# Designs tried in a protein design run: peptides against a protein of PDB entry 7Q4I. Part 72

Target 1, 281 residues: chain A of PDB entry 7Q4I
Amino acid sequence: HENSTIAERLYSEVRVLCWIMTNPSNHQKKARHVKRTWGKRCNKLIFMSSAKDDELDAVALPVGEGRNNLWGKTKEAYKYIYEHHINDADWFLKADDDTYTIVENMRYMLYPYSPETPVYFGCKFKPYVKQGYMSGGAGYVLSREAVRRFVVEALPNPKLCKSDNSGAEDVEIGKCLQNVNVLAGDSRDSNGRGRFFPFVPEHHLIPSHTDKKFWYWQYIFYKTDEGLDCCSDNAISFHYVSPNQMYVLDYLIYHLRPYGIINTPDALPNKLAVGELMPEI

## One batch from the design tools (peptide; made by RFdiffusion4, then SolubleMPNN)

Design b2_p14_8_s1 (from b2_p14_8, 8 letters changed)
Fold by OpenDDE base, seed 4:
Structure b2_p14_8_s1 (fold): chain B 281 residues (1-281), chain A 14 residues (1-14)
Amino acid sequence: as target 1 above (281 residues)
Amino acid sequence: SILEKAEEIVKERE
């Protein structure tokens, strides 16, 4: 027995378009498994590639393949979304084809925010961008207004947004968004725990898994702990999730239940006005 | 390895 009334409500009220960064070589190897697992919980799911795939619902963007073209692909992806899908959702998630996302938890985080607020969320990193930027691997979600500003205001202006397709994709979009006053939101829960994660759960949950000299600790915008306190009970995303692990996570999260334990969801917060953010923790 | 992936991420940011 399951009661999904609140989840269904949020599905309707917090519409999410998920676009997946992929390439033709990964359509079958990775992207297909996203479609068969967490991607089915998006209101709309699009795979951004360099080749069309009707079975996958992949779009052929006018970009080359390779890591050096990720920024170019991101720009073209959002241009495509703006042209064809800007009204199909309220929020627009970028994820990789090895990112796993609990979409319901993302809707919960986004619920109080207006999609007309210029804001985006993810795993915030502190270098390069004053307000921070969101880690590409963890996935990041833009409001409809953020997409509009990015495509209409930032992209056409080389002074605001890098015209070259080279560079770190997540850093470059972060710079562009900052330049058009899109706010880098705080995705942490009320306990100060993160929701977007650039690694697999194991890497975050196990204490002392990484050396203190590991780059991640220098990049993370907000202080975070390792272990069980690392992650929100309402965590949203993990990165470097293999295709097999996607199915495992789907089973663990949506099917496996400890008998006799019933979780009661917290009450939804009040909705914020346009331009308003949640108070800092 | 996790380390390799981490290194790749760093390289992409440089």
Scores: peptide ipSAE 0.028, ipTM 0.713, DockQ to the pose 0.581
Fold by OpenDDE base, seed 5:
Structure b2_p14_8_s1 (fold): chain B 281 residues (1-281), chain A 14 residues (1-14)
Amino acid sequence: as target 1 above (281 residues)
Amino acid sequence: SILEKAEEIVKERE
């Protein structure tokens, strides 16, 4: 009874490789549940760890564990992708093992862009990096050209990219990408609503009357509101999603339907030329 | 809580 023709088209035309940041202690506790839920909708799914796991499809990167090695793991992950998988996809998503992603909505956002355009998307923050950087927890997606520039041009040059493995991984990759002219894109929809979120849906949807001193309001690049206007109808990601909540979200998004309500998708936009971005809102 | 996680994120970014 379901018509998925457009989704199937985008699955073929907007190929996404998803790599998941994880560690050996979380293979069974968290990563496995990503594989059994939203990860199955990626064109390719790889788990980046410090130990190999054939059941999970986890890769052992030559890095240590701990928060002080997250940047090192990110660098090695993209090196691995570039060496083995750069032609297996058009776009390359980083997510945590507690990030939930609606991959169809990401393909919709990415459809007009050329993968040869040096651009990446996510939840944009304004500190530390002039053009902004994408929040690590919300997940961020690089074009094929962005990956090439990161691995080939940025990583080998200590003046462009931090050689040490310490530091906030999302800030550090943001600095590196800026230094090789990869653009920090605008992931908002046509109504100005965000698509990538660094927290669970409840935190964004429910007005908490949080103090304006809360760090999030100082970090967001684009002004956003709480409540129903917080989030796009085509939202892409949420962070701090427990394993059980991933299954709940899968049920709510892909199975539960209000009888008698039929959603018709909007027409796809025109494709952009290489180097061209969507107009700013 | 989500707030606790938010505080941890701030510490990591300093």
Scores: peptide ipSAE 0.026, ipTM 0.693, DockQ to the pose 0.616
Fold by OpenDDE base, seed 2:
Structure b2_p14_8_s1 (fold): chain B 281 residues (1-281), chain A 14 residues (1-14)
Amino acid sequence: as target 1 above (281 residues)
Amino acid sequence: SILEKAEEIVKERE
């Protein structure tokens, strides 16, 4: 009953490979629910783990498990992608097994950019990295050129990229990408609202009298307001989404409709040349 | 309360 012509066009023109950070203990508990919900809207979906799972399509990376190995897993994941899948997509999304992503909204954001532009997007944080880095939990997406630079130029050079597997995964990749001139892009919409979120929708939408001391406000790169203006109408991701909530979100976003309300999508922007960026808001 | 939060959201949309 719905017209998905534009979404179908973007599915073909803005190809996204999604890789999911997971572990063997979460294959059944979390990862399978990603596969059954938003993950099915990726052009390619791969679960990066330490053990193979044929049902899930999980890859066993040569890394250990635990928080101290997340950076190692990220490095190996992108090495694997570069070797086997670099031409299978234009953009490469990292997400956690409790991240929910509206892939169509991500394609909309990415549409004007060339995948040959060295850029990546996500929820930009300001600490530790001069240009900023993207929050790991919110998920982040690299252009094909960004992946190439990361794997070919950054990873082999200990001066550019940390060789150890320890450290904050999102910070470390942010440092590496900066060192090879991959730009930390602005993922905000035309109204200056964020698209990638490191928490559940409820946390962002409902102004909690959260103490201004909440770390998030100190970390966020772009000044944002709380409340309904916090989030783009074309929001892309949320974190700490339970398996049950993934199904709820799928229903609410893709099935539940207010009768008589028709949304007309904005026109697609002009495509940018290689290396060209959208103006920051 | 959840109701108070809901009212704030509605006010922001109006």
Scores: peptide ipSAE 0.007, ipTM 0.407, DockQ to the pose 0.029
Fold by OpenDDE base, seed 3:
Structure b2_p14_8_s1 (fold): chain B 281 residues (1-281), chain A 14 residues (1-14)
Amino acid sequence: as target 1 above (281 residues)
Amino acid sequence: SILEKAEEIVKERE
């Protein structure tokens, strides 16, 4: 009973490979629920782990487990993608096994950009990296060219990319990408509202008397407000989403409808030239 | 990584 013509068009024209950061202990607890919800809307879905799981479609990367190995896993994941899947998609999303993503909204954001543009998007943070870096938990998406530059140009050069597997994975990839001139894009909508979120919807939508000293306010690259105006109508991702909440979100976003209300999508913008970004807000 | 700050996030929201 739905008209999904535009969504189907974008599915074909804006191909997204999603890789999920997980571990063997979370294959059944978390990762399988990603596969059963939002992950099924990716053009390609791969789970990156330290153990193979044929039911989940998990890849065993040659890395250890633990927080100190997340950067190592990210490097190996993108190496694997470049070797086996670089032509299977135009854009390459990293997400955690507790990240929820509205893939259609991501395709909408990415539509005007060329996958040959060296750019990546996510929730931009300002510390440690001059141009900023994207929050790991909110998920971040690289263009095909960005993946190429990361794997081919950055990773082999210890001066450009950290060879050690330790460190914050999102900061480290941010440093590497900056060093090969991959641009940290602006994922905000035309009203200046964010699309990638490092917390659950509840934490963004409900104003909390959070101390201004809360690290998030010091880290966020673009000024943002809490409350109803916090989030784009075309929001892309949320983090710390439990397995149960994933099913709730799937129901609310794709099934539950207020009778008599019909959403009319905006027209697609013109496509940008290679290397061109959307104007600053 | 934001994951490394999870404890801080919880602390600040309590």
Scores: peptide ipSAE 0.025, ipTM 0.690, DockQ to the pose 0.146

Design b2_p14_8_s2 (from b2_p14_8, 8 letters changed)
Fold by OpenDDE base, seed 3:
Parts: structure tokens; C-alpha cells; sequence
Structure b2_p14_8_s2 (fold): chain B 281 residues (1-281), chain A 14 residues (1-14)
């Protein structure tokens, strides 16, 4: 028997709306597997598409399909969330239909922060945006105040936010958020280990002779180690996770247990004031 | 795009 008392408390106190970036061709192939695995642990789960799907709970946004429309879809998704769901959660996660998320670990990271703090978290990259931006594939989470600032202050102003639908989705939202003083938070744990990952666990855990010229090493905002020390014990997300791998991860994380090993969770930290961040490591 | 480069690199690793 599992004791989930702390997880249940955090589910109530750290409410997360997860929206999934998808398209009609991936509703059955990818998105439904998110719904059947990690997505069920969100307080609210919405699939953002170009076509409605009542079985999936997909929303048809007024956008075209294709890579050149991802930024447009992100803008419309957050507009939809602000209009219909801004009070349904405290935090708002964007993920792809091939992102896997351990929602309990995300709630643990977010617990000390006020939803009224203009902040967002993810895998921070350093190019293009002075404070950095969060990798789109790893998923990123905005506070309620960050969503408000994005939709109400940034989107209506073409000087603050790109009006056309072209460009790299994660870079463009990063620029917009910076322009309205939404802070790019540090998602690393107390040991300096990352929590949001733009690749599958295998690519992070196994020291691959990745050429030092691999773009990832030039993009990562914080220095990270390779191998087993790459990743927090409380990691939050991985990208490029196949539908089959989602079920494997669900089994490994939530069902498979080494007999006789009991995990004792750390005490929750003190809550921060509005506008306060955890100290940098 | 950064996404396209990431996808291409992941595909090249497989």
C-alpha cells in the first residue's frame, strides 16, 4: 500500500493545468497516450489542436497546421486558457504530445512559489533571449500571473510580442515574457541538477560521445554534467518519448518498486513571498 | 528552427 498523503496535499495546493500541443494526425497516434498516462495526473488536461476531438478533449484553435504555425498555436492556446481556465489552476504547463512529465515532481518544485509571481520554469536555453528562454520540447510551466502578463500585456502589443505566427515557438514566447518582466526561473534542484530535459532519459543518462559541437551544449543556460549526475532524483520532464515509452515510464515510476526500499520525502520548503525566487545555486 | 534542429539530431542518433 502506498502513502500518497503528501502528493494529495500538493495536488490540492499546487494546481496544474496541462495543455498539450498536438495536431489532428496525432490525436490517436500520440495525444491519447498522454491522456492515458501522465496527463491523468494534471488537475486539468487540455489538448490544443486545429480540430475538435470530443473523445480526447481537444480544442480546435483558429490556426493552421505545420511547424510554421507552432507559435500561432501557442498564442491561441494561452488566449483560450486565459479566457476559459485562468482560475482553474495556479500553474500552466505547455507540453508536446511526445513529452512525458512527472507532475508530482513539478508540484514539488513549484510549491514554494506564489502563482502571483511572474515566473516560468523549464529547460533554460541561453541564445536569443537575454535572461534565457525555456525549451519548447522539454515543456515549460507559467505561473497564473505570467499567463496574465503574456495574454493581456504582451500579445496585444506588437512591440513586445511578435504578431505573425512564424518563428521558433519557444524563443518567441521567451522574448514576449521577458518584455513583460516575467522571470525565467531556475528549475535545478538543490544539488544543481536539471529537472526539465529536451531529450529522452537515455540521451541524458548515458554519456554519449556527443561532439562538443552538439548544439545542446551551446544552448544550455546552466552547466550540466553528463551521466547519472545529469539529472535530478526529482526530474520533471523528458522529450521525444514514444507512445510505448510513456507506458514503460508510467510502469517504472508509479508501479515498479524494489522490495524493501522505502523513499522518505524531504520536508517541504517555506513558501516564498510574491516576487521572491529561490536563491541561485 | 531550433525544434527542427533538435528533431534532426535526435533522428540522427537513432
Amino acid sequence: as target 1 above (281 residues)
Amino acid sequence: SVLEEAEKLVEERE
Scores: peptide ipSAE 0.022, ipTM 0.656, DockQ to the pose 0.163
Fold by OpenDDE base, seed 2:
Structure b2_p14_8_s2 (fold): chain B 281 residues (1-281), chain A 14 residues (1-14)
Amino acid sequence: as target 1 above (281 residues)
Amino acid sequence: SVLEEAEKLVEERE
């Protein structure tokens, strides 16, 4: 009943490994629902935890649990990926166990870029890091070259990358990546609308849902509007999505159809050379 | 609320 030819092409040409940050207490409560919904659309799906779970395909990283260990877990996760999976994908997505991702939209955004370009994408924030950093909650995706530079060049050097496991994981990886010349890409669509979101759709779509003093408006790197123009038609991720909401989103995005409306996808852009970025909007 | 959790995350970053 549907034509997925372009999506199937992108699945093969833009390979994505998704790693999910989780913990043993959330394996059944949250992580399994990622696996049963959007995670099945990744080329490879790995759950990074402190305990092994064969049913979930969870890896036990040598880290403690708690908010103060998230940076440590991120470092160990990418070390594990580099050692075991660096050639299994072209792009490497970090997401939380309450992040929902439309992987097809991410592949569309990534299609023109070379995996050998040192670049990463997400919801870009402006504080702490000169070029910006990507919000941890919204999820962020590294090119294969970005992972290589992070693990091989940044992590071993305390001057380039924090050796301690404490700190905000998204800020710390942002600092490390900047120090090895991994570019903080622009994930906005051609209309300047965002694709990665650190909150649920409702929080972004509803005007005046947040006060103008809300921290988010001070942190966003690019100017954005509220309402329907806040979000790309090809949005990639949302955060704080409950397990039940993941199934609802799966139904709404992949099953529910307005009868008689057919969307024609835009043509794929030209591929970029290694090191080349899309023009600024 | 989701917003309250987000605010806490930012406060922990400052």
Scores: peptide ipSAE 0.021, ipTM 0.645, DockQ to the pose 0.720
Fold by OpenDDE base, seed 5:
Parts: sequence; C-alpha cells; structure tokens
Structure b2_p14_8_s2 (fold): chain B 281 residues (1-281), chain A 14 residues (1-14)
Amino acid sequence: as target 1 above (281 residues)
Amino acid sequence: SVLEEAEKLVEERE
C-alpha cells in the first residue's frame, strides 16, 4: 500500500556510501544495531575499526584506539574509501555508531548538487574554521570531488592538513577541506530549519530554557530556534542515539502511520551545474 | 565529536 517510487529513484540517482566510526568493543554493542536499522538504507555500508569483523563488514584500519586517534582513523577511512570505493557512490557520509540517519532525507537534500562539486554538508559550527566546519557527531557528507581533494591534495601536504593523529577530527577535517577549496554547504531547508543535529531529538524539540551560555548556541553557524521550528520535517540525523532508540526511531519513521493522513512529497528541484550551490536563505 | 563530548561533560558538571 506504500508508494516508494520517488525514494527508489533517489536511491539509484543519489548513491550514498556510509562509513561508521567504531571500535572493536562497540561492534556488538552499537555498530550491529546501526547495520540492522538505518544503515541498511545506504547504498554501501562500511564500519571503520581497528579490528576486522566479517559479520559486521568492519575494516581494520592501521590506527590505534582511543580518543586521541579519531583524526587518524578519519584520515585512514577516507584513504581506504578513495582506494577501494570512490566509484561505488556519489556521496560519502561519516557517522558515529550512535548516530541515527534518515538516508532518504539526505538524498533529497543532495539531489540538486553534482557529486563533482567540491562541497560537504552537516551541522555547521563557526569556531576554528573561517567558513565553518561540520559537527562530527551529527555526521557529515562529502561529495566524491570533496573526497578526492581531501585524499589527493590535502592529506599529503602537512601545510594543508595535520599529519599528527591527535586533535578534534571534525575541526581538523574542516581545516583540511577549507585549504583545498571544498565548500562548507548550507544544509538547512527552504524554511531555514536545520537537518543535521548533534543531539537527540528531545534536546532540540523541547524548549529547555537552556542557559544562553550553553556552548551549542555559541558554536552554531546559523541562528536556530528551539521547539518545533528547530528541525526540518525532512531532518537527516541525530546524535547520542542509543541502540534501543534506533529501533524505536525505525518504527516511528518507517512503520507507524496516522490513519487517513497521506503525505504527498514536494516536487524535486532543478539540478545545479557543477560548482553551483543553492542560494543561501 | 571529542569537542562535543568534552563540552557536554563540563555542562553536566555545572
């Protein structure tokens, strides 16, 4: 009874490789639940770890474990993708093993863009990087050209990209991408609502009279409101999602329906030329 | 994100 014709079209035309940041201790506890929920809607799903797991489809990258190696793991993950999978997709999503993603909404956002445009999307933060950088936890997606520039032009040059494996991985990749003219895109919808979120839905939807001193309000690149206006109806990602919450979200988003309400999708926008971006709101 | 986690922990302690 469900019509998924447009979603099937976008699955074919907007191919997404999802790589999941994980470690051996989280293969069974977290990563497996990504594979059993939203990860199955990616065109390609790879788990980036320090140990191989054939059941999970986990790759052993030549990096150590620990918070001080996250940047090293990100660099090696994209090297691996470029070497083995650069033609398997048009867009390349990084997510954590506690990130939940509505992949259909991401394909909708990406549809007008050329994968040959040097651009990436996510929850944009304003500190440390002039054009901004994308929050690591919310997940960020690179075009094929952005991956090429990162791996081929940025990584080999210590002046453009940090050679050490230490540092905040999202800030460091943001610096590297800026240095090779990869644009930090605007992921907001036509109403100016965000699509990538560094926290769970409850944190964004419920107006907690959060102290204006909360770091998030100082870091967010675009002004955002709390409450129902916080989030796009076509939201893409949330962070700090427990394994159990992933199954709840899968049920709520893909199975639970209010009887008698039919949603008709908006028409797809026109495709952009290579190098062209949507106008800023 | 390491930054997000660190800053969240600071806020939860205040």
Scores: peptide ipSAE 0.025, ipTM 0.687, DockQ to the pose 0.168
Fold by OpenDDE base, seed 4:
Structure b2_p14_8_s2 (fold): chain B 281 residues (1-281), chain A 14 residues (1-14)
Amino acid sequence: as target 1 above (281 residues)
Amino acid sequence: SVLEEAEKLVEERE
């Protein structure tokens, strides 16, 4: 027996459209498994591809396939969302077809924010963009206002957004969003623990004497520790999650319970005014 | 690639 009253409330009050970056070769191999696991907890789930798939609910965007076209696909995806779905949600999550997301935890993080606040969240990286940008693999979520600014104000202006489809997708959207005053939010919890992760849980949870030269340590915007203190109890996403691992995570998170242990959720914070961010930790 | 670097990280952690 579970009490999902708060989760149901947040489902209605913090509406999330999830769009999944995929391609035709991954519809069956990866994307289908997103749809069968965490994607079902989105208010709206759309797969952005180059080919239509009615079973998957995939959209054929006018883009080519390959890593060099990811930025182009992101631009077209948000254009499509703005044209067809801008009022269907309050928040708009980009994830990869190998990203796993705990949508309830994302709703909890987003709850205090107005969707009319120009803000986006994810795993913040520090290079290339002054305010930082969000890691593409960890997934990032834009407010409705952020999507509007991106599509209406930034994309049409080559001075604000790269017109070419080449480049690092996450960096390019980060530059574009900064140029239209969309704020790169802090997704950390009240203890300063991260919520969006660009790797699988194992890579974050297990303390390792990683080479300090590993790019990740130079890219992270906020200092983070390894081990159990690496990650929020309300973590939102992990990347490089295999299709099989998605089902394992679904089981572990939503089904497996230690008998006699009841977790009580923290109280919801007060809602912020439009344009207001949570205080820095 | 980011993936290759991530894979190296995994190997170093194992």
Scores: peptide ipSAE 0.019, ipTM 0.656, DockQ to the pose 0.118; fails the geometry check

Design b2_p14_8_s3 (from b2_p14_8, 7 letters changed)
Fold by OpenDDE base, seed 1:
Structure b2_p14_8_s3 (fold): chain B 281 residues (1-281), chain A 14 residues (1-14)
Amino acid sequence: as target 1 above (281 residues)
Amino acid sequence: DILEKAQKRVEEAE
């Protein structure tokens, strides 16, 4: 009895390729559960691994496994996307195999932006990169132009992009993107609430869950509160979501409804020109 | 522990 007309429109107009960072040991344990839940709502879903898996649709990238190779895997993943899939989508989401994403909310955020605008979105952190960088765990989404600049302009130049595969993946891509003038966008909603989250909902929603000295409060680019006002009604992602929790979230978000409450979506904003951003709050 | 995992990632970034 639901009306998904607007969501279907956005599915066609705001095409998203989701690539999932995974490894062979997690194909069955984690990645398949992404495929069976939120990943099915991407226009295209690819699992980036070190081993091919036809059942999962996993690609074997020429990289080793382990945290020290995450940056290498990210570089190879985007190279693969650029070579094979750059025209298959307008936006390109990186997520971990324990990230949960509400793709419809991401399409809503991205709708006004041109994919030819050099911009990317996520949970913005302030250290190391002047304009900020997007948290790897929360997932981040690049425009088609951002991917082009990253692969064609940044990666081939060791002065712009780290050639070694070591380092923090999210920081390193953030540096590279800044160096080619890809803008770190503001993913907050019109009320200033975040949409990309590096932890599970519980850690953001419950006040005083963490100490005030917790690193997160020093890293967030925009001031964020705990509690119900922490998160947009149109939140996009959460991290450290277990396989079981993915199914729970799928049920809660897409199936569970309070009887008698009908949500009318806000009107879509006007589309922005190429290079234009929404004003920051 | 999610917080422990998060802390490790921060330490790797520093």
Scores: peptide ipSAE 0.116, ipTM 0.824, DockQ to the pose 0.672
Fold by OpenDDE base, seed 3:
Structure b2_p14_8_s3 (fold): chain B 281 residues (1-281), chain A 14 residues (1-14)
Amino acid sequence: as target 1 above (281 residues)
Amino acid sequence: DILEKAQKRVEEAE
């Protein structure tokens, strides 16, 4: 028998709306597997597409398909959320249809922060944006205030936010958010370990998997180690997770248990004031 | 190859 009392408390106090970036060709191939695994642990789950799917709960956004339209889809997705769902959650997660998320760990990270603080979290990259931006593939989470500023203040102003639909969606939203003073938060744990990951666990956990010249090491905002110390015990997300791997991860994280080992969770930190961030490590 | 796919996405974004 499991004791989920703390997780249930956080489910109620740290409400998360998850929106999934997908397309009609991936509704059955990828998106439905998100819905059947980690997506069921969100307070609200919406699939953002170009076609409606009532079985999936997919929304048809007024955008074209293809890589050149991802930024357009992101803008329309957040406009849709702001118009219909801004009060349905405190935090708003973007993920891809091949991103896996441990939502309980995300709630734990977000617990001390006010949703009225203009902040967002993810895997922070250093190029193109002075404060950094969050990797699109690893998923990123905006506070309610961050969504408001993005939709109401940034999007209507072409000087603050790119009006066309071209460009890297994660870089472009990062630029827009910086221009309206939404802070790029530090998602690392107290030991300095990352929580959002742009690759599968295997690529982060195995040392020397990539060359030192690999782009990731030049893009990562915070210094990180390879191997077992790469990742927080409370990691939040991984990218490039196949549909089959999602079910494997669900089994490993939520069902498989080493007999006789009981995990005791740390105490929750004190809540921060509006505008206050956790100290930098 | 996931790494190759990731590299292509970054290059296309630049």
Scores: peptide ipSAE 0.125, ipTM 0.825, DockQ to the pose 0.745
Fold by OpenDDE base, seed 2:
Structure b2_p14_8_s3 (fold): chain B 281 residues (1-281), chain A 14 residues (1-14)
Amino acid sequence: as target 1 above (281 residues)
Amino acid sequence: DILEKAQKRVEEAE
């Protein structure tokens, strides 16, 4: 009843490995629901934990648990990916076990870019890092070249990348990536609307949900508005999505249809050369 | 509250 030809093409041409940040206490509570919903649309799905779980396909990284170990887990996760999976995908998404991702929309955004371009995408924040960094909660995606530079060039050099496991993981990886000339890309659509979101849709869509003093408005790299214009029609991710909400979103996005309305997808953009970015909006 | 949780994370990162 549906035509998924373009989505199937992008699935093959824009290969995405998704790694999920989780812990043993969340394997059953959260991570399994990622696997049963949006995670099944990744080309490869790996759960990065401190304990192995064969049912979940979780990897036991040599790190402790807790917020102070998130940076350590991120470093070990990408080391693991580089060693075992660097050729299994073109793009490498980090997400939390309460992040929901529309993978087809991510493939659409990534399609014009070469995986050999040192670039990464997400919800860009302006503090701490000159070019900006990507919010950890919204999820961020690295090109294959970005992963290579991070693991091979940045991690081994304490001057380029923090050697200890403390600090905000998203800020620290942002610093490391900048130091090896990985570009912080612009994930906005052609209308200037964001695609990666650090909150649930309700918090972005409803005006006056937050005041002007709310930290998010001070952190966003690009000017954005509240309401329907906050979010791309091709939005990619939302954070703080409960397990139940993941199933609801799966139903709403992939099953529920307004009868008689057919959306025609935009034409795919031209592919960019290695090192080339989309024009600034 | 999700917003409160998010605020705490930012404060911990600063």
Scores: peptide ipSAE 0.118, ipTM 0.822, DockQ to the pose 0.749
Fold by OpenDDE base, seed 4:
Structure b2_p14_8_s3 (fold): chain B 281 residues (1-281), chain A 14 residues (1-14)
Amino acid sequence: as target 1 above (281 residues)
Amino acid sequence: DILEKAQKRVEEAE
């Protein structure tokens, strides 16, 4: 027996469109498993590809495939969303076809924010962009206003957004969003623990899993620790999650229960005004 | 190795 009243409330009040970065070769191998696991908890789920797939609900964007085209695909994906789906949700999540997302935790994080606030969230990295940018692999979520600014104000202006389709997509969108005053939000919980993760849980939870010289420690915007304190109890995403691991995570998170332990959710925070962010931790 | 793949992606982005 479960009481999902709060989750149901947030599902209605914090509507999330999830778009998944994929390609035709991964429709069956990866994307299908997103659809069968965490993707079903999005209010709207769209797979952005170069080929249409009616079974998957994949859109054929006018882009080439390959890593050097990811920025182009991101631009076209958000253009497509703006044209067809801008009013279908309040928040717009980009994720990879090997990203796992706990959508309820994302709704909880987003609840206080107005979708009319120009803000986006994810795993914030510090290089290249003054305010930081969000890691592409961990997934990042834009407010409706952020999408509007990106598509309407930034994309048409080569001075604001890179016109070429080359480059790191997460860096390029980060630059573009900064140029239109979309704020790079802080996705950490009240204890300062991260919610979006660019690796699998094992890599974050196990102390000394990586060398201190590992690039991640130089890229992360906020200081973080390894171990159990690495991650929020309300973590949102993990990257490099295999298709099989997605089903395991679904089972562990939504089905497996320790008998006799009941977790009570924290009270929802007050809603913020348009343009207001949560206080610094 | 996932971490190696991640490293390569970062290096390609730089």
Scores: peptide ipSAE 0.123, ipTM 0.824, DockQ to the pose 0.744

